Peptides against a protein of PDB entry 7UQJ. Designs and how they scored, part 21

Target 1, 160 residues: chain A of PDB entry 7UQJ
Amino acid sequence: PELYQNFNITPPRGVLFHGPPGTGKTLMARALAASCSSDERKITFFMRKGADILSKWVGEAERQLRLLFEEAKKHQPSIIFFDEIDGLAPVRSSKQEQIHASIVSTLLALMDGMDNRGQVIVIGATNRPDAVDPALRRPGRFDREFYFPLPDVKARFKIL

## One batch from the design tools (peptide; aimed at target 1 K95)

Design b1_p11_6_s1 (made by RFdiffusion4, then SolubleMPNN; from b1_p11_6, 5 letters changed)
Fold by OpenDDE base, seed 1:
Structure b1_p11_6_s1 (fold): chain B 160 residues (1-160), chain C 160 residues (1-160), chain D 160 residues (1-160), chain A 11 residues (1-11)
Amino acid sequence: as target 1 above (160 residues)
Amino acid sequence: as target 1 above (160 residues)
Amino acid sequence: as target 1 above (160 residues)
Amino acid sequence: MPLTPTPAEAV
């Protein structure tokens, strides 16, 4: 948190990690939380799965998202990590599309409501960047995208 | 950036990531940029491929390198990441050796011209550390080298 | 180091990275050191292997650990990385159990003697978290644990 | 001979 104040750069509110499964996205998010936790600053790491937002919080997903962001703000500096954020994608059901739209809208509002002075970073991880709502991928939200490539197959054969 | 000022340690101007392909060098460089980008400090991440420096910038490579370093200085704190920096290695042609020597000389001069107060880190990634010009690997340039080992084959067989 | 002072959170004195071999623990520790090394703060990275503590320093392991921590304190902010920290585990020998107990006791005392104002982080990496002495894993020592999972096999088959 | 401490890699 302390580096941006000195350089007047608007902090990314969110970072999207995308790439094939097992490319270390979740590992990286945890490592980022750990690395930014220096001897003088604990970064509180909040982890949620996209599928858990949709499935475990049926009827309360919006409230639980609000509570998560409130807790992240209370415990700043913090990282909110959404693993498998593409798990917000509806299954082939019109009712799930409405739930998706509502949850995504709530997440958008929460990300937009992060004060530029706030020390809350949101990291999304997905194997399906095209399944992430384009509205989440706009400036002021997941405004940075990092592709996690597969280790090159030729590279992996030299690794095997 | 704020930690070095307090400890009077001369910042590494450059870090070389080397090791077999697919060991995560490029991923790591991006993750470093992302991790050092806290809610209060954006690290501007500039990425170039070594092969693109030589091929896309034929006749302008030196100018484009200068512009890259100028932009990195304007947007400090910043990381300049050279992926496949061994792509500066000439093909078996005397004409390409001259182009290589000129581009490498320009890169050396740019790295040497980074003020110790500057917040510009250069990261080189290579699969062929021996193909990186030894002059780049001297103190004040890529003065730190990180080997990215293959995951141990025995470890990978427990991972498969 | 500078982030915790502002948020009154007791810094973790130590972080344990654990998980199967080749999951990037060592890579991550180096990356954390590199990422926390911004243009204004060198983090001095001290690396030791657990097996080297036990084998190369036979009869002097305690003294070498003390010297390591003294050097880390002199060169703070610093990371002491113990790779394969489970290499402190005794082989099936009563004499090695005593050496282990003494070395572990020394490491405990050194970690406990880290001032909360100190900028020395200890990172342990292991493939065998159960072989790490439980006393090291208590609050005020390795008080944070990060599991490095294997990339999901299903994910890896989509990566192959 | 004192085992020279492996130089601290200042990262």
Scores: peptide ipSAE 0.000, ipTM 0.182, DockQ to the pose 0.102
OpenDDE base, seeds 2, 3, 4, 5: peptide ipSAE 0.000, 0.000, 0.000, 0.000; ipTM 0.205, 0.181, 0.175, 0.183; seeds 3, 4 fail the geometry check

Design b1_p11_6_s2 (made by RFdiffusion4, then SolubleMPNN; from b1_p11_6, 6 letters changed)
Fold by OpenDDE base, seed 2:
Structure b1_p11_6_s2 (fold): chain B 160 residues (1-160), chain C 160 residues (1-160), chain D 160 residues (1-160), chain A 11 residues (1-11)
Amino acid sequence: as target 1 above (160 residues)
Amino acid sequence: as target 1 above (160 residues)
Amino acid sequence: as target 1 above (160 residues)
Amino acid sequence: PPLVAEPATAT
């Protein structure tokens, strides 16, 4: 929020960092947290991996998300960084619908429940923005997207 | 400035990014520029290497600094990123005093001459904050410092 | 290796990341390690700075290199990242020949001794590929080179 | 292309 409050922009509740692996999304998020942290106002950085929330907390993922947002609210100004958010909130596919739908619905509700005055920024990082549920990409959620380009495919073929 | 304008924080005229090599200081600065650049407000990013200014522009380094700050002011909102700022403004050691003192004094004057309304952020990156002239670390200059930790070997094993 | 196994490419024993400072070489190596690390296959990332190996281990640098490669082999799949590899294996200049020649010769032998089936990737990063001993750039060693371009000033103006 | 994130223009 402060990052965006002080752009006179209604703080996006979420920012989606997308781009190929190794483009620096996680480093960016940490670095934004560090850069916005002054001696007087430390930003608390919460990092979670989407697949880890799903895999480690099968059946408790919703509760863990609620606790994470509550903790972030208690320690505001804060950044919640979801690495591999496509692993947390994949596009609703029929075979994974119930568990993922519940987690996505919980995340949507948590993002929607953030007061515009809340000093909590949510950053989602993904290599596949199209694998993220479109409901998360709507206004008031991950409504800002940042593409982390690969250094050109030709630089990749010199690099790979 | 916009980054800080909308923190209701008097924009620090400068931010010092310090930490070990490969902690992402340069990537951060670029990423901050990109994250603060919207379609409506592009932040112009100027990158200079401290040692390059000193070595390439022996006798013109002051003029090049003035031109850089004027260009940054013309293209505001802007970020001036000094990579290896300890190479541009090393701690005044007696044997290098005259040329370095002139460059440091010029940089100090340029940072002090930035209006609080100026949309120019200066980011200095160094691996050695103690090698930066303490005069640059005073309020109204590089008065905010950000440590880029090495991901702890244990954090390497948590990310890995 | 997995990065390359899954490209059906005979894994280069070494990859040289070259390009100007702050182009993200170290970040890329870490991000490659992270991106190739799945829950089932964690890639172990070993980072060493070339100048640090030379300066900290004067007289033991060869032994430390051997131990590093043995540790990487024990923890395969693994990445050995040499930051500032031009500091570890500078071009054979007559005045530093004996100590550097021994370190370079040891590194050459270690890279040559890696089985093609070994899941150890060596990444060397440098700002000066021409300062790296040409013997390290031969097939079966750092035989793949990756240029990290400066974002062109014009490409900076597309992101900015 | 630069190693820097471009803001994705909201299409």
Scores: peptide ipSAE 0.000, ipTM 0.225, DockQ to the pose 0.079
OpenDDE base, seeds 1, 3, 4, 5: peptide ipSAE 0.000, 0.000, 0.000, 0.000; ipTM 0.310, 0.194, 0.186, 0.320; seeds 1, 3, 5 fail the geometry check

Design b1_p11_6_s3 (made by RFdiffusion4, then SolubleMPNN; from b1_p11_6, 6 letters changed)
Fold by OpenDDE base, seed 1:
Structure b1_p11_6_s3 (fold): chain B 160 residues (1-160), chain C 160 residues (1-160), chain D 160 residues (1-160), chain A 11 residues (1-11)
Amino acid sequence: as target 1 above (160 residues)
Amino acid sequence: as target 1 above (160 residues)
Amino acid sequence: as target 1 above (160 residues)
Amino acid sequence: APLVPTPAEAV
């Protein structure tokens, strides 16, 4: 929040961290939370995994997202980190597409409902930015994107 | 293991990670170890620091290298990570050059003695690739090199 | 700089990053520097290694520390990152204890001399927090500590 | 949900 207030930037509702697995996306999100925390002002760090949102909460995923955002709002300043947010993307079944569409729709509504004065930052991390619903990447949602390059993608292709 | 098996590539006996300090060489080595580990097949990750091999084991460095390779062979699949492998390089004294030459000779012999069928990968990390003995960089040793660029500061400018 | 100004927190003079080697401490420090840099406000990132401060500058280490802090002050906002700050800790010789005590004393004085209005952050990284002189860990110095856990190997298994 | 302690709280 304050980082963005000083820059006269409307704090992004969401930040998308994308890049190959193990590039430190999750580590960075945690570090941002830690670096913004003080003895007087602890940032509450919420972490959810996209695949877990779909799989653990079959039938309650939307409610759990709402509760997460409410809890994050209650414990401001806070970071909601969605690891593997592309894991919200539907798997190959029409039934999963519908469930995904509903969950993504709920996430969109929750991000749209964030007051820009609220000290809740949403960070989505993905290994597959193209598998993240474009609707999440629109202004007022995950409007900032950060590529976590592999330490030299070219060099890593020679290991593999 | 599976990474190289799937590529039909004879797993390199050694991989040199080079680049400025804090580019994530060590993190990448750990990440590779972790990503190749499964619940059924845990990769054992051995870590040694080049400077520690010289300084801690004055007079036993060769034996400790042998024991390390034996232990890595016993706990296959395994990664031996030498952090700051350039720290094996001699300091300015003729006596240290001899000690270095002996340690490097032992490391060369151990790498040459690795059966390509063995699931032992050696990763050397250095901030100074030019300070790594060229003999270590020959085919059948650290025959693959990976530059770890500084995380492109430019890519992060989009965060703020 | 701005992160802490907004929080009405006296920016910590120093932050200690501790945790096993290869947990991304150095990468995180670079990452913080990059994340706080904008096109208008580039953070200057200074990096020194604790062992290099002792070994490269035998007899000039104190002067080099002073020059480093002056340069960091001149190029505000800046981060001084001491990698392996535990490498300032004495080796087992009484002569090294004295050299260490002098260098640590100089570092303490430099950290104490940092104007809280100055946009200089000091980050110390160590694999051995217990080997860091407790005097460096006092309020007004490295008064914040951050544990870098090993990237939970388990958490990474679910990405692949 | 486990409040992942900030790395500051994990110390």
Scores: peptide ipSAE 0.000, ipTM 0.314, DockQ to the pose 0.055
OpenDDE base, seeds 2, 3, 4, 5: peptide ipSAE 0.000, 0.000, 0.000, 0.000; ipTM 0.226, 0.210, 0.322, 0.333; seeds 2, 3, 4, 5 fail the geometry check

Design b1_p11_6_s4 (made by RFdiffusion4, then SolubleMPNN; from b1_p11_6, 6 letters changed)
Fold by OpenDDE base, seed 1:
Structure b1_p11_6_s4 (fold): chain B 160 residues (1-160), chain C 160 residues (1-160), chain D 160 residues (1-160), chain A 11 residues (1-11)
Amino acid sequence: as target 1 above (160 residues)
Amino acid sequence: as target 1 above (160 residues)
Amino acid sequence: as target 1 above (160 residues)
Amino acid sequence: APLAPTPAEAV
């Protein structure tokens, strides 16, 4: 928080937490929510898993995204955390194009439609930033990326 | 848990989490405990700080380790997390040899005495893996090491 | 970041991260540093452990604090992270009063002396917020507190 | 008196 203010940086609408699984992306998002919450100002933390939105809401995922953003706006200040956002917004590749394209399009529109005065932050976490549609990484969306590297676990994981 | 079961790998008796301070070692241990806990199967998380065991229990540290392992066994499935285990089990160097040697010896015996059928996992976290007695790193003890580097935060970490 | 800007809250000079050990306080501080760092704007992250400052610098701890703040100011934008700040600035209780009182007094003076225009943030992490001198919790110092609960964050996850 | 061991936290 302080850093963005001291830097006179307009807060991003979206923040991409990327890095390998178990690097604390989800935990960081939760802790950011907790950290920005005071007794006087509770931040509402909305968590959605990208794959869950697709799997649970076949045909309704767009509506669920809209409802999520509306609810986040209604309960602002809010954090919308998309865990495994690569599952929600995969790179537009030729297979299953329409459903993913419409969900991504909806998410783009929702992020673009957020007023910068709105107290709604979108955090996307992914293990595969390269699998996230680059359209989400553009200014006014997930315009800040935070790498959660592996701990340089040069541990010889013999994944047998 | 799932990983060890799915791989038919006998869960290690001990796991060493090593890496710089604030790399999430303790957090990972807690997150592992939390992730393995279901509503039906709560994992008991025991946390001890190595330096605290030495400082608080001068002359009783061995007994406290025994009690900790007994309690963990009684409340299995359990994780025993030793934070700053280098403070508990420093490399056997000539100064203060006897007290540290006896505590390390007790910890070794307790880890060696764990039945592989027991649902007790020991996680040691250290910022100084080289300061941990190599006897703890042998098979049947902390036989798996996980390096927690600094997030390759391209931030110039001057650790002075 | 966004939350403080959207709230028109002057960024605190100091932020207290409190909560049980291994709740990600140090990791959060690092990730905040990482998150605020861009390729164009690298944030310098200074990490000190409260107990280490006391133990390594007996009689020089005040000078080391001054040097730390000077170096942080020189390399601004900067985060000074005090891990286990309760070890550096224990509550002024009657035993060992002078050394702790002088270190706390120095830290208070350094925090009070920070220009609000300075790009230096102080983050204190503690497992024992009640063991931190209340003078550090006053406005202009660690005036914001962030609780890092155990992952049993009773955060009302309305998973809709 | 030695401080009581931190209670086991059920995770």
Scores: peptide ipSAE 0.000, ipTM 0.306, DockQ to the pose 0.087
OpenDDE base, seeds 2, 3, 4, 5: peptide ipSAE 0.000, 0.000, 0.000, 0.000; ipTM 0.168, 0.195, 0.335, 0.340; seeds 3, 5 fail the geometry check

Design b1_p11_7 (made by RFdiffusion4; failed a check: a repeat of another design)
Pose (drawn by RFdiffusion4):
Structure b1_p11_7 (pose): chain A 160 residues (1-160), chain B 160 residues (1-160), chain C 160 residues (1-160), chain P 11 residues (1-11)
Amino acid sequence: as target 1 above (160 residues)
Amino acid sequence: as target 1 above (160 residues)
Amino acid sequence: as target 1 above (160 residues)
Amino acid sequence: TPATPTPATPT
C-alpha cells in the first residue's frame, strides 16, 4: 500500500469483462474466486447474477444494493462479481421503468459517490457492453475493460 | 442581506450540476462538503440519494423528504445535496408509478416553501439534465445550472 | 349576479389554467386572491395544492375534500383553487395508487353535485394538462381552459 | 443492439 501511497494514486478497482459468449468471462471470474479462497488472506467473494436484487416492493432493490455494498465495507478484502451486468444496469432511458434507472443511479452513487466504497473490487461480465450505462464505464467505476475475444490459432491450440 | 434588498431580488438557493461523466460534479460537492466543516461558522451538509428516501409504505417517502427539509431548516446554514437527482426526481409521467410523481410534487412544494433568505442551499447533480422534471429546473427551484464540461487544454494541463 | 343572470349564461364549474412552467399561472391565482383582499361574503378564496390534502389515512383526504367543498357552499360565492392539480388528480390506471384514485372518484362526484346556480367556481392549474385524469375534463367539469404561453417580445418588455 | 441515453418529456 506504500507503493500506491508513494504517489497520490488509488488502485483501479473495477473491470468490465466483455466479449462474445463462451470466451471465458465467467470462467475467469470462477478461477479468481477459487484463488481468493486459497491464499489464506480473506478476500470475500460476492456473487450476483443479473438482476438478483429486483423486488416487488418499492425501494427494496436499491436497499439490497446498498446492503451488498455495505457488507462489502464490513470485510475490507471483498470482491463483487456482477454476472450479466447489462440486465442489472441497462442504459437509462425515459421510456422504460423507473426501477431500472433507479438501480443504475444507486449503483452510480455506490461506486463513485460522496462516500468512499472501500477496498471493494467490482467485476461485471457482459456480452453486450453497449447495453451498460455509459456513466458506469468510466474510471472510478469499471476503470478497465477486458475484451475476451474468440481465441486465435495459438489460443485454440492451448485450449484444446 | 441589504444588497439583496436594495435590488429587490432573492439570492439563488438552488444549483443543478450537470455535465458528462467524470467531469467534477461529485468532486465539487465533496470539496464543498469539506469546506462546510472547517471554518469559524459551520454550514451543515446533508447528503441524500434515492435509496434513503424511497420507501414501501404509503406516505413515507414524502415524509422522509419533509424530515430532511425540516432538519436542514433547523440547522439553518445548510446545504442539501441530491446526487443522481434524475433518479430521485424523474420527469413526471402517467405511465410510471405514482411514487415518482409524488416525490417530484413534494420536492416542488418543499422548495417553494423554503426559508427565503439563502439559508438552505439545494445542490443536485443529474449527469443528464433532460431526465429531471422541467418544473424543478425553472428559476425559483433550481435557479442556477452549472455545466461541467469536458476540459479543454489549459484545464487538462491544470488537472494533470 | 343582478347583471349576469339577466342573460342566462352559466358560470363555469371548472376552469383550468395550463401552460409551460414559469408562465404566470400561480401569479393569476395569487392576484385573484388579492382581489379577495376585499370585504367578506364576496369571492371567498381557497388556496389548496396537489398535496396537503392526501394523507396516510384512508378517509381524511376524501373527508377533507368534501369538507372544503362544504365550506365553499357555506359561504355561497366562493372560489376553490387547486394549484398543481395533476398532483391531486393524476391519471387513474393500474400503476396508480388507491388513495389518489379515490380522491378523483370523490372530486368528480363533488363537481357533479355542484348546483346550476353557479356560486362556487373551481380553478385548477397544471403545467402538464394531459396528465390530469381524463374524467375531470368531461362536460360539467373542468371544461373551460386558459392556455398560458411563453411571452412574446412586447410581453417580455412589460415583464422586464 | 447498442443503446444510448434518451431525453425525457412529460406525458

Design b1_p11_7_s1 (made by RFdiffusion4, then SolubleMPNN; from b1_p11_7, 4 letters changed)
Fold by OpenDDE base, seed 1:
Structure b1_p11_7_s1 (fold): chain B 160 residues (1-160), chain C 160 residues (1-160), chain D 160 residues (1-160), chain A 11 residues (1-11)
Amino acid sequence: as target 1 above (160 residues)
Amino acid sequence: as target 1 above (160 residues)
Amino acid sequence: as target 1 above (160 residues)
Amino acid sequence: APLEPTPATPV
């Protein structure tokens, strides 16, 4: 939030970190959390994994998402980091598609319900941006995308 | 390999990167590959995910591991990076324990069969070092372990 | 810059990444560049190596630093990453001390001349923070320092 | 399609 206010940029409710696996998306999200934390202003970093949301919390995933957002709101300023957010994508079964649709719908509603003045940032990391539901990538959700290139020479030439 | 050869250090057959999720294990493995790659000597980086070895290659996982090690040997100098190597851990079913035992046994045999003079490094990354089969952590396998601490909150407080 | 303005924190003109070799300093700097780059706002990441500044540009190093800062200013928002900034440190000869003093003085002047509203971040990486001129570590220069700890020395001793 | 093995990125 604060990081975006000073640029007169409405703080994105969500930031999508995408790029090949092992390009440091999760590390960067953690780095941003601790980087934004001062001795005066500690940022609380919440981490969830997309596959864990589907698999560990079967039937409770929506409630766990709500609790996560409430906890993040209670401990502002905070970052909610979803690692492997594409792991929310439906598995090939119709039952899993329904569960996915429900969880994604809940996440959309939670992101839409975030006050832009709230000190909660949501970061999604994926190796497969095309496997992330397009609804999550709309304005007011994960509306900002950061590509983590392979530390390949060509990306270095755009960076060099 | 070369980084180790130049120090008269016998190249480890395997290196275990462990630490909390998003501590940059995968990124470090890629960075090591890139850092050891000169214009004269490109290092080939192979990546596999432990859970993918179990789930995508049901019944062929052993053969795919053999092919991976052969390909890595063919494209020396090379790094084989196993992300989430704890994802090879057995799921709670006896059938999955058998599949796991076979895959782990194959990985052990492949690591044991690596010539120490070969320019193939195996890096395993895990968030749960205790969930990695202890047999993988023995000398001549993942005999070397790097802890990736959470980038200390205090160190990050100085950059933001 | 943007990240820092919003916290009412004067953006550090410079950030010092320090820690043992292979702790991911260079990788983190690259990841920061990529992480601050959106589809709308690409961050340009300039990389220089301290030893290269001294060795490749003997007699032109100051001019090359000026050109680098001008180029970074032209391509804002940008990151200038100095890898091995301790490589600007004088070698044991009085002649190299003079060359170093001149280059460091130029770097100090360039950092002092940066408008705090400018979207140019300078990141210095070193394995030897004590070999970095203390003048570079003063407020308005590399005033923020991140320690990249060794992934715990005990874990490295199992890997070494 | 089998997820193509992440091609060996020549680093």
Scores: peptide ipSAE 0.000, ipTM 0.352, DockQ to the pose 0.088
OpenDDE base, seeds 2, 3, 4, 5: peptide ipSAE 0.000, 0.000, 0.000, 0.000; ipTM 0.193, 0.358, 0.293, 0.353; seeds 2, 3 fail the geometry check

Design b1_p11_7_s2 (made by RFdiffusion4, then SolubleMPNN; from b1_p11_7, 5 letters changed)
Fold by OpenDDE base, seed 1:
Structure b1_p11_7_s2 (fold): chain B 160 residues (1-160), chain C 160 residues (1-160), chain D 160 residues (1-160), chain A 11 residues (1-11)
Amino acid sequence: as target 1 above (160 residues)
Amino acid sequence: as target 1 above (160 residues)
Amino acid sequence: as target 1 above (160 residues)
Amino acid sequence: AALTPTPAEPV
């Protein structure tokens, strides 16, 4: 949170946490939610797993996404965290085009429809950023990407 | 692992990390692996996801588990981390009894067959400890359990 | 970063991560650094261990701190992460007063000397917040504190 | 793939 203020960066609507499994993506999202909750400003944290939305709600995934965003808007300031977002919006492989296309289009519309003044932040976590539909990674959606490297000692975080 | 050395505690064969999704279970396993690696003692970290072992290796999951434990033994000191271990060893549901029973029995045998002098630690992470076969949670297997709470929103981040 | 903007919180110069060993403090700092790097704005992450600064640079620790802050300022936006900051700035115990007092005073001066417009964030991590000089925990320094709880012991470690 | 030994993080 501090960094965006210091940088005069308009907070993105969506943040993509990517990196190898177990690099703390999901923990970071929770810690961000907790770290910004004060006695005066309680942040509501919504967590969904991409694969669970698809598997539990066969045929209702779109409605569940809409309800999630509406609930997040009602309980603003809020964070919507999608764990394994590559499971929710996989890059269109030729054989399963229709169902995934509809969920992706719904998520795109929901992200595009967020009021910039709305205190709703969307965090997507993935182990496979290349498996996330590139349409979600465009400006106004998951326009910020955060790499969670393996904890490696010597990496000169030349975050080049 | 540093904790076990510092406390003269015989490292358990298996440790179960449980708690809600995104509480840092996978991360803690990696951080433990990294934290116990010294210049003198490099720890080899093996990571597998329970559901991936079942889905990728239909009919070979047992062989893949054996190979994983053999590889971990060859590269000791080592940590085997099973993410979503509830996907690897679900509590016996009536309809899929045989395949799951065989994988569970193989994992049990592999954990039981670890020499206590072997520098191989097994960490299982689950969001659903109740969905893990109780046989895995017995002494000599995943005999230590670590709960990863939600970062409680009420933890007074007195962000003074 | 986004959350501080949405909450109209002035970003602190310094954030203290405290909590028991292995609660993810170091990892959270790394993930925050990663989590603020975009294609347009690369954040430079500097990591130092408090004990290493004292032990490696006997008599030069102050100069090394100055150089670190100058380098962070040159490579802004940047994060300086001090792991085990209690090793860098121990609460004055009577017998080692002078050397620690000088390093603490240097760190205080460096933190006080940060321009509020400077894109340099300092994160200190400690397992012993009570071992950190209270002067560092004052407004304009490490004025925000984040507790990394142990996964609360009361969650039944049925360590069977 | 054996994950390369994660170099020791100075913890």
Scores: peptide ipSAE 0.000, ipTM 0.363, DockQ to the pose 0.083
OpenDDE base, seeds 2, 3, 4, 5: peptide ipSAE 0.000, 0.000, 0.000, 0.000; ipTM 0.253, 0.236, 0.312, 0.359; seeds 2, 4, 5 fail the geometry check

